# Ledger of designs, part 318: peptides against a protein of PDB entry 8BZL

Target 1, 228 residues: chain A of PDB entry 8BZL
Amino acid sequence: SYDRAITVFSPDGHLFQVEYAQEAVKKGSTAVGVRGRDIVVLGVEKKSVAKLQDERTVRKICALDDNVCMAFAGLTADARIVINRARVECQSHRLTVEDPVTVEYITRYIASLKQRYTQSNGRRPFGISALIVGFDFDGTPRLYQTDPSGTYHAWKANAIGRGAKSVREFLEKNYTDEAIETDDLTIKLVIKALLEVVQSGGKNIELAVMRRDQSLKILNPEEIEKYV
Target 2, 242 residues: chain B of PDB entry 8BZL
Amino acid sequence: SRRYDSRTTIFSPEGRLYQVEYAMEAIGHAGTCLGILANDGVLLAAERRNIHKLLDEVFFSEKIYKLNEDMACSVAGITSDANVLTNELRLIAQRYLLQYQEPIPCEQLVTALCDIKQAYTQFGGKRPFGVSLLYIGWDKHYGFQLYQSDPSGNYGGWKATCIGNNSAAAVSMLKQDYKEGEMTLKSALALAIKVLNKTMDVSKLSAEKVEIATLTRENGKTVIRVLKQKEVEQLIKKHEEE

## One batch from the design tools (peptide; made by RFdiffusion4, then SolubleMPNN)

Design b1_p28_4_s3 (from b1_p28_4, 18 letters changed)
Fold by OpenDDE base, seed 2:
Structure b1_p28_4_s3 (fold): chain B 228 residues (1-228), chain C 242 residues (1-242), chain A 28 residues (1-28)
Amino acid sequence: as target 1 above (228 residues)
Amino acid sequence: as target 2 above (242 residues)
Amino acid sequence: SKLEEEFKKREKRIREEWKKLLEEDLKE
């Protein structure tokens, strides 16, 4: 019974509200992240932009800082809150520590935020999972994933959202050192992974790339089609 | 320790926020509001359900509110909730102006309110606002803009959209008739009348039951104008003649 | 009007509650 307005343990030790938040994530559009040698790539299933909707306002990939970006699956409004908090923390870190955040640091921050919302009696969990990618100051590419519970892990490649299972299975089979040997191959891997669950090719994919010492670049549809 | 609050919006086993969905259902019973973006302006058109003869027809708007010099909105849903949110929008805009000595960008104002809406879906002791809004505005960054927000705190930019009663049908009509890149304010007004005529549960569209506001730029200034009843009558008449 | 004052009071309350919630979240 979910008649409880708070996140509490079940008799068998489950946090049902967290599990239900994970179900909300599963209803979200699919997102994929891949760490290459000197590149990180995020791909997201484009919600069919409703005819007459401005595409710029439907972004599922966003920058948290110059060296970190995030994709998410689940509740868009929840994601916006997390993104804003993360951005503030990134800027605060630069001011106080005089260095940009590491990808692990900001991931831990987001994870801690999510965890707190699973423990507060007056709050529900965030209905989002996130893929956080970027470069540490030493130039190391990183990929992390967070879920509604506030857990986080580092990944070579991962997927979240409604098609995540199929995409992960694809990545498990196809993620090799050879497959990520070049930036282009890494991008191609992400596109191929998304095409396992996305119909109609590159038109329904949003793709973002971050290279070492470069800003987040969102590829246009024509650029994506070159890899299809 | 925050006490258990029975009014907390929580996830269903299926990952749904039913209180948000129910709020959206409530909005479906509200009067229709349309927004249309044109090359030379943006407009809001709304169904007026409460007609009071003693209201000043020149200035009275039931559903369209000026937010600042560069933005206006229309509301669909619970009136009391709408009033609170529209006041909050005005306050946010004013605070920004005072702090930065420039008008708040349109999208920033929309997102600020959306964050509030979202909070009311997540924090204990709160219910979602039973209100959807259409926002029209101009800023130096993106020019003329149209946004829609819902009780969940989601928002999007649109070329044309509809909220309230028969919104799905209205959106379908807009999709069919909206010509991207070729929409003038004049054509947008005509389209608004056409859509309202079909979506409103009235035998005959009357100017008394329609509110229209336009936002344009004149001499480097934003002009927000609520159309007079006579102007709306002319638009209706023109539609009936086509 | 009396109605406007009531709405203003409600708005203030909502804002204060929201601010409090945000502050509590930041202290955690």
Scores: peptide ipSAE 0.000, ipTM 0.562, DockQ to the pose 0.022; fails the geometry check
Fold by OpenDDE base, seed 1:
Structure b1_p28_4_s3 (fold): chain B 228 residues (1-228), chain C 242 residues (1-242), chain A 28 residues (1-28)
Amino acid sequence: as target 1 above (228 residues)
Amino acid sequence: as target 2 above (242 residues)
Amino acid sequence: SKLEEEFKKREKRIREEWKKLLEEDLKE
């Protein structure tokens, strides 16, 4: 009885629930990630925080560990579950392996989690894509993207969410070695990319920067305006 | 077990979770609940719809529940679901207290329940809870707090917000009248009455149809108090005289 | 596709069931 499998193949070989989850992602706020030489930058479109909403509770960029950060597009509640599990895994890895996770490792973990939810009976896919950035122990900056299917790839730059197509097109044209030559230029590239889809400039952008051997830094609006 | 899989919340072709949206629609028909954060306290105000004369006037707050010594919530939506969730909140809070020998931080309690709500949107054989909640509380980390959660498992912190019937209109009024940084509990109470009077679409607001709870700090302790009917009457009277 | 049609039928059924449940709870 096909009634038990939430995620089933169509006659033409499509997993509709995965595709529909991807549509949920496309409705999400735009997120962009760029890997520089010695920096990784995440930028997210700030949805106009409703008047009277506490901005603290509307975070689109989160740390998974000291060396890894994640931005997501799609269902916030789904993202919270993934984030929590990823954080637990990062801590577990530190305890068992005595080293922090590589960005690839934690990405693979998240991807595997997502994949299981596409195949397990009685579960729907996660309605999120994620950009995962950070530094490996050797100091190599990394950027990965995951989607609801559980696929993942490494990127130099990428975008997810409603404006992802436009942002990606911008990045394809403007991502050069010269454009990421310095940390500041890399940050500027992310801001410019987001401005392709975000109205009203720097006030509607959340920006996170992680430099080699440094903790995640969330830029304040004033700092963002300096690049605009 | 097999029959429950057919009721699993699934994505629509356009990426929507219709079961969650339908649950939210149900909440829109529930009694209005307001939450307002002040500098010196936080309050919940809720519409009381079931005024059965035969209900023992035991001041049973129909819509406002004490969760622990530092937190309370108000519920809009399916009563049975609300009862289950409020019980879970109490259990979570108690378990945390037993484990850590300190009260659970407000946001952690909210998040714990939201994870449960989310699970009911993702796992087979489950339906979303048809309930939105407002949470008021105090903790040593953030002081007075107001949160809102919905059937999806999303939550947010607020200075003022509304759930249930005419919530959009209420939120609009709150946005207009809420004075950031200058809100006293007294002014918040007045604002709550003003908003409820308009959102309940009644010519005259009756104290019998309104439940109000305040959360304050006195001598380093949290005090959760449900206002007496006479106190609510005085608030209404004062509003009518303005 | 046939699967899309089945999905639509299922969604309609679920929607109707939920509507009934919601109506019952509102009468309580």
Scores: peptide ipSAE 0.016, ipTM 0.594, DockQ to the pose 0.497; fails the geometry check
Fold by OpenDDE base, seed 4:
Structure b1_p28_4_s3 (fold): chain B 228 residues (1-228), chain C 242 residues (1-242), chain A 28 residues (1-28)
Amino acid sequence: as target 1 above (228 residues)
Amino acid sequence: as target 2 above (242 residues)
Amino acid sequence: SKLEEEFKKREKRIREEWKKLLEEDLKE
């Protein structure tokens, strides 16, 4: 019965709830991801933390596992659900397969989860897109993007959220082999990309770096300013 | 069948969850709740609206609920929804304690409830909870903490915040007067009274209309105390004299 | 499209119904 289906096809073949969820993503803070040679970098626009808000609770970059991290744009509460499920899957994979997940594997898991919420009766789509970065066990850096539909693709660089168009245009022009030749240059590229849409410089940027065989590092504002 | 479709929170064409926004609007008409974090404690202050002389049960705390030995919350919004959520918080906290033999960290309790709230915004046949909560607590990880959650399942940590009626004005006042790093519980109490006096649609603030709870640490134990009416009166009097 | 308009009308109706329900819950 049509009564239980939240996400249905229009006569012209559109899944409006998915499209509308994508609009929710477009209202989200901008996130950018860049794959370097031996580094992956995520940058997120810091929402002006209300003066009295704890910055710790406004993080938009999170670890899914030791080798994988995620940034998102859209509904924060929806993102938390996805993150939690992804973390459980990462741990489960380690226990059952005795290896950490590949970035593609966990991306596919997240994508499948999102897709199910577009097809299941009584469920709305997740109002989030995600940039998922990390290293495979062979040391290969990876960047993936997912959207509310559950579609996912691998990228060299990408952006999501309200400033995504401008950031992508910047990346399309500036992402070169020379621009990612070093870790520092890769970080600088992400910062420059975010500065296209973020006002007030490095203070409003959250930046996470993962290098080969290293844990996720969240850069402090002082470290970010060194690149600005 | 038709009722199920009408009860599903869906995205608008603009990507908004109107049912969540409407729930938040409803909360805006609820009694004011304040939370303030100090160096030596954290407090909740809430407006009492139901002062019925005929209520036999002196609800010592109409709006402030003890969740466990280390946490309390205040609610703004639909009372029935609040009762369900506060009960759930207690259950979550108790289950954690039983499982891990230690108190649940404050943020984890908040997150657990927020996941439930979020689910009620995503699954069909459910409406969002028409409740925002302020949480105060202490844990060994972060010390004294103040959190706010809304019907969407979003939450954040705060130094000071307000929910309910005139919350925007209250937050503005808190931003002006809150001194980061210098806030004592005493100063926080004074600030709470100051803000409530301005945000409550009352000519004179009375102790009968205000509930205040403090959370402190004494001898390595968390102490949650609801202020006596006389103590609140003293705070109000002090404010009137300044 | 006509279908988009119908969907928008349906969404609006659903939102209005919920608003009424919420308003009723607040009056109790």
Scores: peptide ipSAE 0.017, ipTM 0.585, DockQ to the pose 0.351; fails the geometry check

Design b1_p28_4_s3 (from b1_p28_4, 18 letters changed)
Fold by OpenDDE base, seed 3:
Structure b1_p28_4_s3 (fold): chain B 228 residues (1-228), chain C 242 residues (1-242), chain A 28 residues (1-28)
Amino acid sequence: as target 1 above (228 residues)
Amino acid sequence: as target 2 above (242 residues)
Amino acid sequence: SKLEEEFKKREKRIREEWKKLLEEDLKE
């Protein structure tokens, strides 16, 4: 059966391993990204930190560079590989080009990496989707999404993971210029979007905020509760 | 005929990596390993299943391995796989030390191995390692640390955790009895004995069947000590008297 | 011992296979 093979085309032209990797993503914790006017916000559903688990090791939002951060849904170990490669590329770019990467550039890099793993014999696709946010050198906020296929697109707002459908539906209805008019409103929008699928309120949400010309800030639970 | 390497770990239609899950199942049948983080140290406790009478009185740790001066690990799963991975850990740690003239941070060592594990789940012709590991260590960045890794290449830091046989039950017991912020190494040792006694489903826990290692800091140096059988016997006796 | 040699051979094979995989990843 074609479904047991390495990533190959079915007679119908489907890449089943890519589709199945997308199913792995759907089992992942929900992540949401929103681009504001001068802010980008990532929110992730906190898995109920198992009692006795160190919260520090359960980070679903990570910096790729000073101007770029990423959230993911799907296989954590796969994500780590992608993150590490992306970080190396960001540093390499700074050394060779003497400028930080654009968000599009690093997204394309990640997408190309994923795509290669869908085409190479003896490899399976990465079981991750990613939301990549940040600022270009000109101060333009950007949000990109990648999936296991290596496809990427720019978004105003998007979600990935198990609750992505509900969150996207919420964002489609509520993402307006008015809703992102201020940084605080943008943050509030992300929280509200996540609350569509996250039980028990703000305690189960991780939020990262990157403002223009500022470093990534992870909000503490108390800060999140102010927006709830 | 390009022999599709039938051994490639691939996704199921449901997005599952069955080879990884099967590896984890295999680990579930392995001897129990516990890790407990205390304020003044960290410990590993492991079930010893192969009591070879011919083992010279030299305390040979079957399941606990020293990785470097600041880290040790315990293994649950396929012994041959464990040996390969523990050797890799030692090599990684040594290379880092040579390159940077300082010990590798605990989490970096764990991550390096986890990347190897992950690769064996993604590349063709490979099977996942049938091994979970508990890591204990000290570094200047985070102090005493306890990590767990599985065949997928996932890892996490823990205050207390268990791998191997009856791990779920052990974790439940640890959750009930672990007092965050108040755990001394002494209390952690007592807790380890308590949990092992229940997890190993033995009427009487024998010191011969338990390996315990502690990692502490003394005079600014990390001390990794494997408890002597007599010390373990004393811990068991104390538990029986309580 | 024969066992140590087999272990070393196995370890070497694993490393070589890993190296090939990594190199292939970099060339693509």
Scores: peptide ipSAE 0.000, ipTM 0.576, DockQ to the pose 0.022; fails the geometry check

Design b1_p28_4_s4 (from b1_p28_4, 14 letters changed)
Fold by OpenDDE base, seed 2:
Structure b1_p28_4_s4 (fold): chain B 228 residues (1-228), chain C 242 residues (1-242), chain A 28 residues (1-28)
Amino acid sequence: as target 1 above (228 residues)
Amino acid sequence: as target 2 above (242 residues)
Amino acid sequence: SEREKEFEEREKRIKEEWEKLLAEDKAK
């Protein structure tokens, strides 16, 4: 009976709709985030852009502000709603506080939004997890993850989506201070991590890099191949 | 309260939104609609299933709707849902024009509707719209454009695509025959006829069963034109001669 | 599980409702 109600506690204290939303995330394309010393890198599995599809409309990595970007796994339409809300908040913060958001601030905002959708009897949870990366005003690189429940944590490296388990296992083994010593090594680490679950190399990877005081840079396939 | 819970789209144990999937399946039973982007224009071609003699020719099309001066769409799915969504598109476009004194960019209009569709998959007491849309348009930002949206609120830009009955087969054919960078509107029209002839599972394609609209630029203005039956007949005849 | 069965039954009902809606639309 409880599964027929939108988001209610089971007798054993589970929020099944949240758990099921997490299953939706696991069906999503794999996304990876890595925090380097002075760089943050997001990588996403590109599902083969169907011939005749405009690649512009299949972006899995998006900017929330000049200093923050996000990758997601799960329902694309749900993600769009979250992204739009986050962008509005980033702009509002700039207008009211006269400073850009911290990565933690915007993550907390997104997490709070998700959490509210788990409490309403008239709403289902968002079927997305997000990796949020960027730089705080002090130049500190940050990586956060949020899930359908509205929980969030800071990470050195993490992965979400279909291949997340394998990618995380790879990162746990290979994320060392030496592996992130340079920007190039950090990028290489992300690519190697994605290659654990993505076939056919750089053509199937979307990669975004943000450096201190620099805008989000999306790498083209040729640039990615240089690291493979 | 309990009635609203029963109608709410929820996740399955596997993380699937079955009502959205069922809506998509339902669309598969609708008439075929094609969209093809060319260098000098964009077109929609749709199967006309309801050939009623009393249909007022004054209607732009049974399945193709003009949204504003720069955009049109075609619909596959539940007619009542289609009417609601096409009306909403027109309202959004009009509000934007009034507010900004310029036409709404194509992708923004598509996105606005997609957010509505998504909401109907997330909020209680609502069901997904049983409608997929193809959008054609022109704007100063990206020129000629073709988009597809589904009941989930997902959308994408396309060079060529198909919705409705036999859409998978149509897409396969489009992938085979679409020449990237070399597609003229004339070639696109020929391709549309070719694909429709195979997807409609009819022995002979009739102009009465096909609606085609083209969107072009003439003298710095967008022109949306529904082809006359005679023009469609000529296209069919040309295809039969090849 | 019993919960999975309940969900499947619900989904079946939803499917039937959609099929009915589609049938009504075709009859229009």
Scores: peptide ipSAE 0.016, ipTM 0.578, DockQ to the pose 0.600
Fold by OpenDDE base, seed 3:
Structure b1_p28_4_s4 (fold): chain B 228 residues (1-228), chain C 242 residues (1-242), chain A 28 residues (1-28)
Amino acid sequence: as target 1 above (228 residues)
Amino acid sequence: as target 2 above (242 residues)
Amino acid sequence: SEREKEFEEREKRIKEEWEKLLAEDKAK
């Protein structure tokens, strides 16, 4: 079929390969991101890992740099390529500019990479959306989302993956200045949002927090259960 | 070897570039953007379709981008393509400034991007950009200027024009109401609201759904400003009273 | 020319495939 080979415009102006890549994202595990006052939080639905599979290999939340982390929904193999390129760019930026990347900068880099794969023949779009969170050098918390098309926007809160609609609806209702007044309340908001779509509570949630001037912290199941 | 016909943009027997036409069709489904040239300034008005409560207000505008101190643009079409082209415009303008120690003339910036767009229609292994742009600017050569460019790499200067959804109807209205030589920025703003109210498929025009930027000259400097929501509300209210 | 006919047939086929896909999407 014409729509499978190359990312080209249909007669009605659609880029079907990009739309199909977005469908691949919708089949992915749910991820949520929330920007607090002095914290950014990523939460991801845990996939059932096969009994013999090392849990370390299934991480859906990864650091891009000391000040930036990313969660994704969609094709894990595609995500690895994007993550690796983003990490190289973060390191290169530190070497050439002598400062860490801004969250917007690295998001734009990733977005541009994705866009190029939608415009070059012989390549398919990346089947991933990403939530990119972190702190700029001035200490400002940031949250960005990017999709398979290479579009990106800044968000206060957002969700991607199979449960994204329900999670976004929850966040639209519950994201207030009061709800993010403290770090703990912000974490609680993310957990509550994920619980709208995740069965069996805190055991099926991965949670990462980044506080101002602190490294990425992955919460253990016991720490998550304290918020539930 | 299924030779992926790397020639995605080829001429039809009738001499048509269907991929360019299909890109234009994609733009026709995008939010409306209009530009109006006045004697004392230029404006862009754009439909804001995606009002998300959780969107961070970090962006100067969703559809209007400052390119340099003397130019801004509005985009209709694929947002990711628009981001790439907007970044390229900024880079071209910066490189020119560094090389010549003066701002790039408006038409030269437009032409440089149009050459890039055209290349994406001619070289195999690429698709056209699914984006049309309106450019507003000021330079010492031609003063206030308004340009339009499309996926083919064609461009033109305009007194008033529209891209995106219902652009043909908007252009028709602009032709009827645009008063050549007598257009003030104030009258242009009123005209923009009038046209948007008719072209946007909304029962009532809301200030939340409209972005307006003006480019003026004050004390020998170009001033680019996005109107505040309250200012847009006042313009809408004035139109409803007329 | 034979090449023009091939192109027209290809464009017609592409258009028909898209129309079919669009019809299937509207029927869901």
Scores: peptide ipSAE 0.030, ipTM 0.519, DockQ to the pose 0.029
Fold by OpenDDE base, seed 4:
Structure b1_p28_4_s4 (fold): chain B 228 residues (1-228), chain C 242 residues (1-242), chain A 28 residues (1-28)
Amino acid sequence: as target 1 above (228 residues)
Amino acid sequence: as target 2 above (242 residues)
Amino acid sequence: SEREKEFEEREKRIKEEWEKLLAEDKAK
């Protein structure tokens, strides 16, 4: 029985378990994030809620704090662990620093957590990528992406999951200052981007919007259809 | 010699957790468990496979466990794993009650166990639990609820679902016959019998091979009741007459 | 180094085992 090393370097310097975790992410439902001027928008592909499944339990967008929300692609159970730890950290930060976390801070925390799971013996990497959006205290909208390796970067717009390539290609072509000039245009951009990979229109999209100095709002299907 | 724990669940090159999938396969060979949500209650129906005449204690419910006053679960999979998880559920529920002086919300209990299940898929030296669970409950937040969890630590809320042997066929039948918004507990019981009769590899459904529990609200209290064999016999008889 | 060679052989075996498993899963 070959002792299967969990996350070790190959002779050529590859961390195969991290790469394989990235493959798990690529099989996940598509998520998209866009930073507007005074808005951040997350959209996710709703897997066809299995007939008889409660839609409430199939949420892929979650709040980490009042000023931060996250979408993910990959293993849902892994995501729940990350979300819970991030929420605890957000609350801890408020208690200790007396200010809400910056989006970068909580992203870095999540990234560090993921990285530790790539380096710790007896642990596998998290099979998730995340889009983390929100507002810093100064009112600056932020979008970050993390992957299973624990890397993170700031983005204007990005996508993760199965349709990420097509969505990113769309965003690269269509993300302009004019396209994000208004909140409504920014929302429309996200919807259009998701429609590149989602066949049946507004019914299969979950959309969350956070405006400056406002709480996270999850749009209902009727509200989404107004933008389609 | 770094004892790489050979038992650690790792990703395949395709991003699959085979140990979790194999655990799910093991559950597919377990006895069938059904859950159905109604407007006035929720039920679990489970196949009883171990009918030993010499079992002194007629375990009223081999596969259905009361977790607290507001929740019950059924299990499909490895019995030893099920015992560990059901005990853990009870402990979690009790700790919450002691800490907050309120019963744990249904989804929170499910989530707490699912986090444990997930951990057994991620940490070295552990194997996934070979168990899926159906949870029924009531809380003040969402009323009557039905949840399903699997070895990965994933869970979902359902109006009706099935785990174990022939679960795919059962789910298909439930999708066809479940009437959203019109499901009474009586209708749900009839549906459960109908589905079990078709999905159990038995020529004739007998009350001795089926366990049914209902969760209802009476006078502002949750009532969890395991149906008596005679009641199950009546349900089966009614189904045979239709 | 001998250690690198052992590691490469081990990784090769693991990869081959996974490829075999994947091939078997596709054939079912």
Scores: peptide ipSAE 0.031, ipTM 0.605, DockQ to the pose 0.058; fails the geometry check

Design b1_p28_4_s4 (from b1_p28_4, 14 letters changed)
Fold by OpenDDE base, seed 5:
Structure b1_p28_4_s4 (fold): chain B 228 residues (1-228), chain C 242 residues (1-242), chain A 28 residues (1-28)
Amino acid sequence: as target 1 above (228 residues)
Amino acid sequence: as target 2 above (242 residues)
Amino acid sequence: SEREKEFEEREKRIKEEWEKLLAEDKAK
């Protein structure tokens, strides 16, 4: 059966392993990204950290470089591999080109990596989608999304994971120039979007903010509650 | 017909990695391993299932492996897989020490192995390792640490956790009895015995069936010690009197 | 930077391990 083979085309032209990897993403915790005017915001659904689990080890938002961060949905172990490779590439780019990567560049790198894993007969696709946000050297905020197939697109706002459909529907209705007019409004938009799928308030949301020429800031629960 | 190796871990239509799930199921049948983080140390407690009188005295615990001077691990699952992974952990730690002239940070060692585990879930012709690990360690960055990893290559830090047989019940008990910020190594040892007594499928807990190792700091050095049978007996006795 | 070296070494190790795994699959 073609569906049990490593990523091959079905008779109907489908790459079932890629489609199934997308299903793995849909089972992942919800992540949302929003591009503001001079801010990018990532939000992730915190699964109730098991009472005895160290929250430090459950980070779903990771810096790739000083100007780029990533959230993901799907297989955490797969994501770790992608993140590590992306970090290496970011550093390599700084050394060879003497400039930080553009958000598009690193997204394309990640996308190419994912795509290669869809063509190799000895590999399965990565079971992850990623939201990649950051600032280009010119100060332009960017948001990109990648999927298991290795496709990538630029977005104003997007969501991935279990609640992605509901979150996207919310964003489609509520993402306006007015809604992102200020940094605080942009953050509020992300929180409101996540609250569509997260039952209990600020305690179950992880938020990261990147502003122009600033490092990634992870908001504490108290800071999040101010926006609820 | 390119016979794709039937062993290749692939996604199901529902996005599940069945080979990883099956590996986790296999671990569920393995002996129970507990880890508990205390303020003044960290411990591993493991069930000994194969008490063969003819086994030469293992200098170190059968189920607890010293990785380096600052870290140890316990394994639940396939012994052969465990041996491969524990050897790899030691090699990684040694290479790091040689390269940087300092011990590898605990989380970095855990992550390195987890990347290997992940690779065995992604590349063709390989099966996942049928092994979960508990790691205990000390480093200058985070002090005493406890980690858990599974066949998927996922890991997490814990204050207390359990792998192997009846792990869910054990975790539930740990959640109930673990007092955050107040846990001494002494209290952790007592808690370990309490949990093992309830989760092990044995009528009576005996010292011969339990291995316990503690990791402490003495005079700026890490000390990894396997408790003597007499010490374990005393812990069991104390529990029975409570 | 020390961090860069750590990433490079990690990537190298992972790559080598994966290449080994792939080579074993081709030999079978």
Scores: peptide ipSAE 0.007, ipTM 0.575, DockQ to the pose 0.021; fails the geometry check

